# Peptides against a protein of PDB entry 6UG1: the designs that were tried, part 13

Target 1, 304 residues: chain A of PDB entry 6UG1
Amino acid sequence: SNEERKRRKYFHMLYLVCLMVHGFIRNEWINSKRLSRKLSNLVPEKVFELLHPQKDEELPLRSTRKLLDGLKKCMELWQKHWKITKKYDNVGLYMRTWKEIEMSANNKRKFKTLKRSDFLRAVSKGHGDPDISVQGFVAMLRACNVNARLIMSCQPPDFTNMKIDTSLNGNNAYKDMVKYPIFWCEVWDKFSKKWITVDPVNLKTIEQVRLHSKLAPKGVACCERNMLRYVIAYDRKYGCRDVTRRYAQWMNSKVRKRRITKDDFGEKWFRKVITALHHRKRTKIDDYEDQYFFQRDESEGIPD
Target 2, 301 residues: chain A of PDB entry 6UG1 as posed
Amino acid sequence: SNEERKRRKYFHMLYLVCLMVHGFIRNEWINSKRLSRKLSNLVPEKVFELLHPQKDEELPLRSTRKLLDGLKKCMELWQKHWKITKKYDNEGLYMRTWKEIEMSANNKRKFKTLKRSDFLRAVSKGHGDPDISVQGFVAMLRACNVNARLIMSCQPPDFTNMKIDTSLNAYKDMVKYPIFWCEVWDKFSKKWITVDPVNLKTIEQVRLHSKLAPKGVACCERNMLRYVIAYDRKYGCRDVTRRYAQWMNSKVRKRRITKDDFGEKWFRKVITALHHRKRTKIDDYEDQYFFRRDESEGIPD

## One batch from the design tools (peptide; aimed at target 1 I25 A276)

Design b1_p11_4_s3 (made by RFdiffusion4, then SolubleMPNN; from b1_p11_4, 5 letters changed)
Fold by OpenDDE base, seed 2:
Structure b1_p11_4_s3 (fold): chain B 304 residues (1-304), chain A 11 residues (1-11)
Amino acid sequence: as target 1 above (304 residues)
Amino acid sequence: RAQEIIEEAMS
């Protein structure tokens, strides 16, 4: 019905806001001074120097290579720190079906909200789910004065799916679900004027995204619970930015159709949500990023 | 603030 379409759109919007607020809160928690002091001790001076290379005026690429090597070593150090990777409770922050949402509404399942103190303890001990691990990695980089963003791929229920039963049939549902991350890191490369993508936990990869990312879900099974639609970046200064364009090959042709921003009302609403979560002034880094997104939009073209 | 954003998103 038209009513069910409206209901699913509304619930998608509400769920998206809750996810974006969750990302914001986690981004505040990883700025903990107590956590920063503990995590800075994990990074030896030689690795810190690689994270902060001098500008090579002859070949800026040499400075980028040092930064990349420093980030690789940080991933290795993080793996040594992290002792216990817990499985997600149920599906974690991956996408739920409409049936699962309805069943969950009927079951007064107390969402076990992780307290800030428990989060900080989990990161400090190296015990937690992959999301906590990624968030802790971002905290470690920030403790080393690296301009690292927390990236969240928000997975609200698919309001474009109008099927009554949206149950997922599959024995390997968990493996397919966790094949791609929901949280990752971006690091600003001041030499190339680009964001470097870092997945320290899941794929254990560092990439300089041009047109395609390894972190973009591929295949039907993986996309059932992880649809790249809302990739939100949270910086150390409480900036909030939509960075979906980086990771979406087909933003205009495919991804936009599955976003609330497919229409002017949804675009205006989503812009309000971003603005409400964006707590810093614009910087030259935002200008370089917006220029890159513009070039990506031009290169994709407008879908006919 | 989160509640205000939710309320503003629901309005």
Scores: peptide ipSAE 0.022, ipTM 0.715, DockQ to the pose 0.730
OpenDDE base, seeds 1, 3, 4, 5: peptide ipSAE 0.016, 0.015, 0.018, 0.016; ipTM 0.679, 0.657, 0.696, 0.675

Design b1_p11_4_s4 (made by RFdiffusion4, then SolubleMPNN; from b1_p11_4, 4 letters changed)
Fold by OpenDDE base, seed 1:
Structure b1_p11_4_s4 (fold): chain B 304 residues (1-304), chain A 11 residues (1-11)
Amino acid sequence: as target 1 above (304 residues)
Amino acid sequence: RAEQIIKEALS
């Protein structure tokens, strides 16, 4: 019905705000001064120097290569720190079906919300789920004065799916779900004027995204619980930005149709949510990023 | 703060 379409849009919007607020709170927690002091001790001076290379005036690419090597060594150090990777309880922050949402509303399952103290302890001990591990890695880079962002791929229920039963039947559902991350890192390269993508936990990869990312879900089974629609970046200064354009090859032709921002009302509403979560002034880094997004929109073209 | 953001986003 038209009413059920409105209900699913409203519930998608509410769920999206809750996810974006969760990302904001986790980004605040990883700025903990107590955690920063502990995590800085994991990075030896030689690796710190690679994270902060001098500008090579002859070949700026040499400075970028040092930064990339420093980030690779930080990933290796992080793997040594992290002792226990816990499985997600149920589906974690991956996308739920509409049926799972209805069933969960009837079952008063007390979701044990992880307290700030428990999160800081988990990161400090190296014991937790993959999301806590990625968030801790971002905290370690920030402790080394690296301009690292926490990236969250928000997975609200698909309001474009009007099927009554959306149950996902499959024995490998967990493996397919966790094949691609929900959280990752971006690091600002001041030499190339670009964000570097870092997945320290899942794919253990560093990339300089041009047209497509390795972190973008591929294949039907993986996309059932991980749809690339709302990739939100949280910086160390409490900035909040939509960076979906970086990771979406087909933003205009495919991804936009699955977003609340497909219409003017949804675009205005989503801008209000981003503005409410954005707690810093604009910088020259935002100008370079917006220029890159503009060039990516021109290169994709307008879908017919 | 989170509740205020939710209230502002749903208003």
Scores: peptide ipSAE 0.042, ipTM 0.801, DockQ to the pose 0.877
OpenDDE base, seeds 2, 3, 4, 5: peptide ipSAE 0.042, 0.041, 0.040, 0.041; ipTM 0.800, 0.797, 0.796, 0.798

Design b1_p11_5 (made by RFdiffusion4)
Pose (drawn by RFdiffusion4):
Structure b1_p11_5 (pose): chain A 301 residues (1-169, 173-304), chain P 11 residues (1-11)
Amino acid sequence: as target 2 above (301 residues)
Amino acid sequence: SAEEIIEDAME
């Protein structure tokens, strides 16, 4: 019914707001001073120097390379620090079906509250699922004074799914691509470097294509790329989906609430509500990348 | 503060 259609759109908006806010608060917890000081001693002087390379005037590229080596070394040592990698209970933060949600609302059960202290304890011990692990990785980079963003792919239920049944054909297929990952700024190449230290264990300087965007019909059942939100040290919140969307204006726009005007205005209201800093020059460099990327997409196939 | 954001966003 048209009524259920409208409810799905609203609940989608609601669940999305909650997800994005959780990203905002979790990023705050990541900045914890007490935790940062402990995680910093995990980084040797050699790697620390690689993470803060000297300006190389003749060839800025060498500085970028040193940072990549540093990022690689950090990924490696984080693989060692993280001793216990749990499985997501049930579905984690991957996209759920309308049926699954209706049923979760029905069954209230008992839910162990988490809070901030328990999160900190888990990152210091090295115990957690991949979300916790990547988030902790970002906290470590920040303790070393690197401009690290936390990236979250918000996976609210699909408001474009009109079906009354909503059934699907696997765990391994869900976890192929991450919900959380990291970006680090390169002041030499003036670009954001994408880092996934937990799932794909890769570092990529995304230009026009990214390894992180999910592919194949089966894998996209639980992970439909729509809202890629980046949170930074100074409490910025930016929609970074353009970096990770091969067909942003075609494929992805149909799945976002921003397809109509009311939707874009509303979404902007939330981003602004979550962006608690003023514009820097880096924001301009990023907007320039997005503009060029937006104009290079062209006609779809 | 988070609750206020949610409430305002849904108004």

Design b1_p11_5_s1 (made by RFdiffusion4, then SolubleMPNN; from b1_p11_5, 6 letters changed; failed a check: a repeat of another design)
Amino acid sequence: RAQKIIEEALS

Design b1_p11_5_s2 (made by RFdiffusion4, then SolubleMPNN; from b1_p11_5, 6 letters changed)
Fold by OpenDDE base, seed 2:
Structure b1_p11_5_s2 (fold): chain B 304 residues (1-304), chain A 11 residues (1-11)
Amino acid sequence: as target 1 above (304 residues)
Amino acid sequence: RAKKIIEEALS
């Protein structure tokens, strides 16, 4: 019905805001001074120097290579720190089906909300789910004065799916679900004027995204619970930015159709949400990023 | 804070 379409759109919007607020709160928690002091001790001076290379005026690429090597070493150090990777409770922050949402509404399941103190303890001990681990990695980089963003791929239920039953039939649902991350890191490269993508936990990869990312879910089974639609960046200064364009090959042709921003009302609404979560002034880094997104939009073209 | 942001986003 038209009513069910409206209901699913509204529930998608509500769920998206809750996810974006969750990302914002986690980004505040990883700025903990107590956590920062503990995590800075994990990074030896030689690795810190690689994270802060001098500008090579002859070949800026040499400075980028040092930064990349420093980030690789930080991933290795993080793996040594992290002792216990817990499985997600149920599906974690991956996408739920409409049936699962309806069943969950009927079942007064107490959402175990992780307290800030428990989060900080989990990161400090190296015990937690992959999301906590990624968030802790961003905290470690920030403790080393690296301009690291927390990235969240928000997975609200698919309001474009109008099927009554949306049950997933897959036996390997968990493996397919966790194949791609929901949280990752971006690091600003001041030499190339680009964001470096870092997945320290899941794929254990560092990439300089041009047109495609390894973190973009591929294949039907993986996309059932992880649809790249809302990739939100949270910086150390409480900036909030939509960075979906970086990770979406087909933003205009495919991804936009599955976003609330497919219409002017949804675009205006989503912009209000971003603005409400964006607590810093614009910087030259935002200008370089917006220029990159513009060039990506031009290169994709407008879908007919 | 989170409630206010949700309220402002849903208003």
Scores: peptide ipSAE 0.049, ipTM 0.829, DockQ to the pose 0.877
OpenDDE base, seeds 1, 3, 4, 5: peptide ipSAE 0.049, 0.049, 0.048, 0.049; ipTM 0.829, 0.828, 0.826, 0.827

Design b1_p11_5_s3 (made by RFdiffusion4, then SolubleMPNN; from b1_p11_5, 5 letters changed; failed a check: a repeat of another design)
Amino acid sequence: RAEEIIKEALS

Design b1_p11_6 (made by RFdiffusion4)
Pose (drawn by RFdiffusion4):
Structure b1_p11_6 (pose): chain A 301 residues (1-169, 173-304), chain P 11 residues (1-11)
Amino acid sequence: as target 2 above (301 residues)
Amino acid sequence: EYTELIEELME
């Protein structure tokens, strides 16, 4: 019914707001001073110097390379620090079906509250699922004074799914791509470097294509790329989906609430509500990348 | 505070 259609659109908006806010608060917890000081001693002087390379006037590229080596070394040592990698209970934060949600609302059960202290204890011990692990990785980079963003792919239920049944054909297929990952700023190449230290264990300077965007019909059942939100040290919140969307204006726009005008205005209201800093020059360099990327997409196939 | 913020955004 048209009524259920409208409810799905609203609940989608609601769940999305909650997800984005959770990203905002979790990013705050990541900045915890007490935790940052402990995680900093995990980084040797050699690697620390690689993470803060000197300006190389003749060839800025060498500085970028040193940072990449540093990022690689950090990924490695984080693989060692993280001793216990849990499985997501049930579905984690991956996209759920309308049926699954309706049924979760029905069954109330018992839910162990988490809070901030428990999160900190888990990151210091090295116990957690991949989301906690990558989030902790970002906290470590920040304790070393690197401009590290937390990236979250918000996976609200699909408001474009009109079906009354909503059934699907696997765990391994869900976890192929991450919900959380990291970006680090390169002041020499003036670009954001994408880092996934937990799932794909890769570092990529995304230009026009990214390894992180999910592919294949089976894998996209639980992970439909729509809202890639970046949170930074100074409490910025930016929609970074353009970096990770091969067909943004075609394929992805149909799945986002921003396809109509009311949707874009509303979404902007939330981003602004979550962006608690003023514009820097880096924001401009990023907008320039996005503009060029937006104009290079062209006609679809 | 966050609940209130969500409610205001949904209005």

Design b1_p11_6_s1 (made by RFdiffusion4, then SolubleMPNN; from b1_p11_6, 5 letters changed)
Fold by OpenDDE base, seed 3:
Structure b1_p11_6_s1 (fold): chain B 304 residues (1-304), chain A 11 residues (1-11)
Amino acid sequence: as target 1 above (304 residues)
Amino acid sequence: EVEELIKKLLE
């Protein structure tokens, strides 16, 4: 019905705000001075020097290569620190079906909300789910004075799916779900004037995204609980930016149709949400990023 | 704060 379409759109908007606020709160928690002091001790001086290379005036690419090597070594150090990767409780922050939402409304399952103290303890011990691990990795890079962002792929229920029953029939449903991350890291390369993508936990990869990312979900089974629609970046200064354009190859033709921003009302509303979560002034880094997004929009073209 | 933000964004 038209009413059910409106209800699903409204519930998608509410759920998206809750997810974006969750990302904001986790970004505040990883700025903990106590955690920063502990995590900085995991990074040897030689690795710190690689994270902060001098500018090579002859070949700036040499400086970028040092930074990439430093980030690789940080991923290796993080794997040594992280002792226990817990499975997600249920589906974690992956996308729920409409049926699962309706069934969960009836079950007063006490979601054990992880307290800030428990989060800081989990990161410090190296015990937690993959999301806590990625968030801790971002905290370690920030402890080394690296301009690292927390990236969150927000997975609200699909308001474009009007099916009543979306039962997921898969023996490997969990493996397919966790094949691609929901959280990852970006690091600012001051030499190339670009963001470097880092997945320290899931795919264990470093990427300089051009046209496509390895972190973008591929295949039907993986896309059931992980659709690339809202990739939000949270920086160390409480900036909040939509970076979906980086990771979406087909932003205009495919991704936009599944976003609330498909219409003018949704675009204006989503801009209000981003503005409410963006607690810093604009910088030259934002100018370079917006220029990159513009070039990506021109290169994709407008879908006919 | 979070609940107030949610209310303000849903109005």
Scores: peptide ipSAE 0.033, ipTM 0.768, DockQ to the pose 0.825
OpenDDE base, seeds 1, 2, 4, 5: peptide ipSAE 0.028, 0.031, 0.032, 0.028; ipTM 0.731, 0.749, 0.764, 0.737

Design b1_p11_6_s2 (made by RFdiffusion4, then SolubleMPNN; from b1_p11_6, 6 letters changed)
Fold by OpenDDE base, seed 2:
Structure b1_p11_6_s2 (fold): chain B 304 residues (1-304), chain A 11 residues (1-11)
Amino acid sequence: as target 1 above (304 residues)
Amino acid sequence: SIEELIKKLLE
């Protein structure tokens, strides 16, 4: 019905806000001074120097290479620190079906909300789910004065899916679900004026995204619980930015159709949400990023 | 609160 379409749209909006607020809170928690002091001790001076290379005036690419090497070594150090990767309880923050949402509303499942103290302990011990691990990695880079963002791929239920019974085929669902991350890191490269994408936990990859990312879900099974629609960046200064354009090859033709921002009402609403979560002034880094997004929109073209 | 923020964002 038209009513069910409206209900699903509004529930998607509410769920998206809850996810974005969750990302904001986790971004605040990883700014913990106590955690920062502990995690800085994991990074040797030689690795810290690679994270902060001098500007090579002859070839800025040499400085970027040092930063990339430093980030690689930080990923290796993080793997040594992380002792226990817990499986997600149920589907974690991956996308739920409408049926799962309805069934979960009937089941008063006590969602054990992880407290800040428990999160900080989990990161400090190296015991937690992949999301906690990525968040801890961002905290370690921030402890080393790296301009690292927490990235969250928000997975609200698909309001464009009007099917009542989308039973996902159960058996391989977890492996396909966790094939791509929900959380990752971006690091500002001051030399190239670009964000470097870092997945320290899942794919264990570092990339300089031009047109497409390795972190973008591919294949039907992976996209059932992980649709790239809302990639939100949380910086160390409580900035909040939509960075979906970086990771979406087909933003205009495909991704936009599955976003609340497909219409003017949804665009205006989503801008209000971003603005409410954005607690810093604009910087030249935002100008370079917006210029890159503009060039990516022009290069994709207007969908026919 | 988170609830106040959610309320303010849904208004």
Scores: peptide ipSAE 0.033, ipTM 0.764, DockQ to the pose 0.816
OpenDDE base, seeds 1, 3, 4, 5: peptide ipSAE 0.029, 0.028, 0.033, 0.027; ipTM 0.726, 0.726, 0.761, 0.728

Design b1_p11_6_s3 (made by RFdiffusion4, then SolubleMPNN; from b1_p11_6, 6 letters changed)
Fold by OpenDDE base, seed 3:
Structure b1_p11_6_s3 (fold): chain B 304 residues (1-304), chain A 11 residues (1-11)
Amino acid sequence: as target 1 above (304 residues)
Amino acid sequence: DVEELIKKLLE
């Protein structure tokens, strides 16, 4: 019905705000001075020097290569630190079906809200789910004075799915769900004027995204609980930016149709949400990023 | 405040 379509759209909006606020709060927690002091001790001086290379005036690419090597060594150090990867409770922050939402409204399952103290302890011990692990890795890079962003792929329920029953095939559903991350890292390369994508936990990869990312979900089974629609970046200065354009190959043709921003009302509303979560002034880094997004929009073209 | 933000964004 038209009423059910409206209800699902409004519930998607509410759920998206809750997810984006969750990302904001986790970004505040990883800025903990106590945690920073502990995590900086995990990084040897030689690795710190690689994270902060001198500018090579002859070949700036040499400086980028040093930074990439430093980030690789940081991923290796992080794997040594992290002792226990817990499974998610149910589906974690992956996408729920409409049926699961309706059933969960009836079940007062006490979501054990992780307290800030418990989060800081979990990161410090190296015990937690993959999201806590990624968030801790971002905290370690920030402790080394690296301009690292926390990236969150927000998974609100699909308001474009009007099916009553969206029962997912049960076989290997968890493995397919966790094949691609919900949280990852970006690091600013001051030499190339680009963001470097880092997945320290799931795919254990570093990439310089051009047209497509390895972190973008592929295949029907993986996309059931992980649809790339709202990739939000949280920086160390409490900046909040939509970076979906980086990871979406088909932003205009495919991704936009599944976003609240498909219409003018949704675009204006989503801009208000981003503005409310963006607590810093604009910088030259934002100018370089916006220029990159513009070039990506031109290269995709407008879908006919 | 998260609640204030939610209210302000749903109004």
Scores: peptide ipSAE 0.034, ipTM 0.767, DockQ to the pose 0.745
OpenDDE base, seeds 1, 2, 4, 5: peptide ipSAE 0.028, 0.033, 0.032, 0.032; ipTM 0.728, 0.766, 0.763, 0.761

Design b1_p11_6_s4 (made by RFdiffusion4, then SolubleMPNN; from b1_p11_6, 6 letters changed)
Fold by OpenDDE base, seed 4:
Structure b1_p11_6_s4 (fold): chain B 304 residues (1-304), chain A 11 residues (1-11)
Amino acid sequence: as target 1 above (304 residues)
Amino acid sequence: SVEKLIKELLE
């Protein structure tokens, strides 16, 4: 019905705000001074020097290569620190079906919201789910004065799915779900003027995204609970930015159709959400990033 | 507060 379409759209919007606020709160928690002091001790001086290379004026790529090597060593150090990777409770922050939402509305299961103290303890011990692990890795890089962003792929229910039953049939549903991350890291490369993508936990990869990312879900089964639609970046200064364009090869032709921003009302509303979560002034880093997104939009073209 | 932000975004 038209009413059910409206209901699903509004519920998608509400759920998206709750997810984006969750990312904002986690980004605040990883700025903990107590956690920073503890995590800086995991990084030896030689690795710190690689994270802060001198600018090579002749070949800036040499400086980028040192930074990439430093980030690789940080991933290895993080794996040594992290002792226990817990499975997600149910689906974690992956996408729920409409049926699962309706069934959960009847079951007042108190989501045990992890307290800030418990989060800081989990990161400090190296015990938690993959999301806590990624968030802790971002905290370690920030403790080393690296300009690292927390990235969150927000998974609100698909308001474009008008099927009544959206049950997922599959024996490997959990493995397919966790094949791609929901949280990862970006690091600013001051030499190339680009963001470096770092997944320290799931795919254990570092990439310089050009046209596509390895972190973008591929295949039907993986996309059932992880649709790349809202990739939000949270920086150390409480900046909030939509970085979906980096990870979406087909932003205009495919991804936009699955977003609330497919119409002018949704675009204006989503801009208000981003603005409300963006607590810093614009910087030259934002200018370089916006220029990159513009070039990617021109290169994709506007679908006819 | 987070609650105020949610309220302002849903109004």
Scores: peptide ipSAE 0.033, ipTM 0.764, DockQ to the pose 0.695
OpenDDE base, seeds 1, 2, 3, 5: peptide ipSAE 0.027, 0.031, 0.033, 0.027; ipTM 0.715, 0.750, 0.764, 0.725

Design b1_p11_7 (made by RFdiffusion4)
Pose (drawn by RFdiffusion4):
Structure b1_p11_7 (pose): chain A 301 residues (1-169, 173-304), chain P 11 residues (1-11)
Amino acid sequence: as target 2 above (301 residues)
Amino acid sequence: SVEELVESLKE
């Protein structure tokens, strides 16, 4: 019914707001001073110097390389620090079906509250699922004074799914791509470096294509790329989906609430509500990348 | 409003 259609659109907006705000608060917890000081001693002087390379006037590229080596070394040592990698209970934060949600609302059960202290304890011990692990990785980079963003791929239920049944054909297929990952700024190449230290264990300087965007019909059942939100040290919140969307204006726009005008205005209201800092020059360099990327997409196939 | 909802959630 057209009524159920409207409810799905609203609940989608509601769930999305909640997800994005959770990203906002989790990023706050990541900045915890007490935790940062402990995680900093995990980084040797050698690697620390690689994470803060000297300006190389003749060839800025060498500085970028040193940072990449540093990022690689950090990924490695984080693989060692993280001793216990849990499985997501049930579905984690991956996209759920309308049926699944309706049924979760029905069954109330018992849910162990988490809070901030428990999160900190888990990151220091090295015990958690991949979300916690990557989030802790970002906290470590920040304790070393690197401009690290937390990236979250918000996976609200699909408001474009009109079906009354909503059934699907696997765990391994869900976890192929991450919900959380990291970005780090390169002041020499003036670009954001994408880092996934937990799932794909890769570092990529995304230009026009990215390894992180999910592919194949089976894998996209639980992970439909729509809202890639970046949170930074100074409490910025930016929609970074353009970096990770091969067909943004075609394929992805149909799945976002921003396809109509009311949707874009509403979404902007939330981003602004979550962006608690003023514009820096880095924001401009990023907008320039997005503009060029937006103009290079062209006609679809 | 959506802004008030966001503020409430943050609290």

Design b1_p11_7_s1 (made by RFdiffusion4, then SolubleMPNN; from b1_p11_7, 5 letters changed)
Fold by OpenDDE base, seed 4:
Structure b1_p11_7_s1 (fold): chain B 304 residues (1-304), chain A 11 residues (1-11)
Amino acid sequence: as target 1 above (304 residues)
Amino acid sequence: SIEELVQQLLS
């Protein structure tokens, strides 16, 4: 019905706000001074120097290569620190079906909200789910004065799916679900004027995204619970930015059709949400990023 | 607060 379409759109919007607020809270928690002091001790001086290379005026690429090597060594150090990777409870922050939402509304399962103190303890011990591990890795880089962002791929239910039963019958549902991350890291490269993508936990990859990312979900089974639609970046100064354009090859032709921003009302509403979560002034880094997004929109073209 | 922000975004 038209009413069910409106209900699903509204619930998608509400769920998206809750996810984006969750990302904001986790980004605040990883700025803990107590956690920073503990995590800085995991990084030896030689690795710290690689994270902060001098600018090579002749070949800026040499400085970028040092930073990339420093980030690789930080991923290796993080793997040594992290002792226990827990499975997600149910589907974690991956996408739920409409049926799962309806069934969960009837079951008052108290989601055990992880407290800030418990999160800080989990990161310090190296015990937790993959999301806690990624968040802790971002905290370690921030403890080393690296301009690292927490990235969250927000997975609200698909309001464009009007099927009543959306049951997922796959025997390998968990394996396919966790094939691609929900949380990752970006690091500012001051030499190339670009964000470097870092997945320290799932794929264990470092990439300089041009047209496509390895972190973008591929294949039907993987996309059932992980649709790339809302990739939100949270920086150390409480900036909030939509960075979906980086990771979406087909933003205009495919991804936009699955977003609330497909119409003017949804675009204006989503801009209000981003603005409300963005607690810093604009910087030259934002200008370089917006220029990159513009060039990516021009290169994709406007779908006819 | 975050609660105030959520309320403001849902209004």
Scores: peptide ipSAE 0.031, ipTM 0.757, DockQ to the pose 0.215
OpenDDE base, seeds 1, 2, 3, 5: peptide ipSAE 0.028, 0.027, 0.030, 0.028; ipTM 0.727, 0.732, 0.750, 0.700; seed 2 fails the geometry check

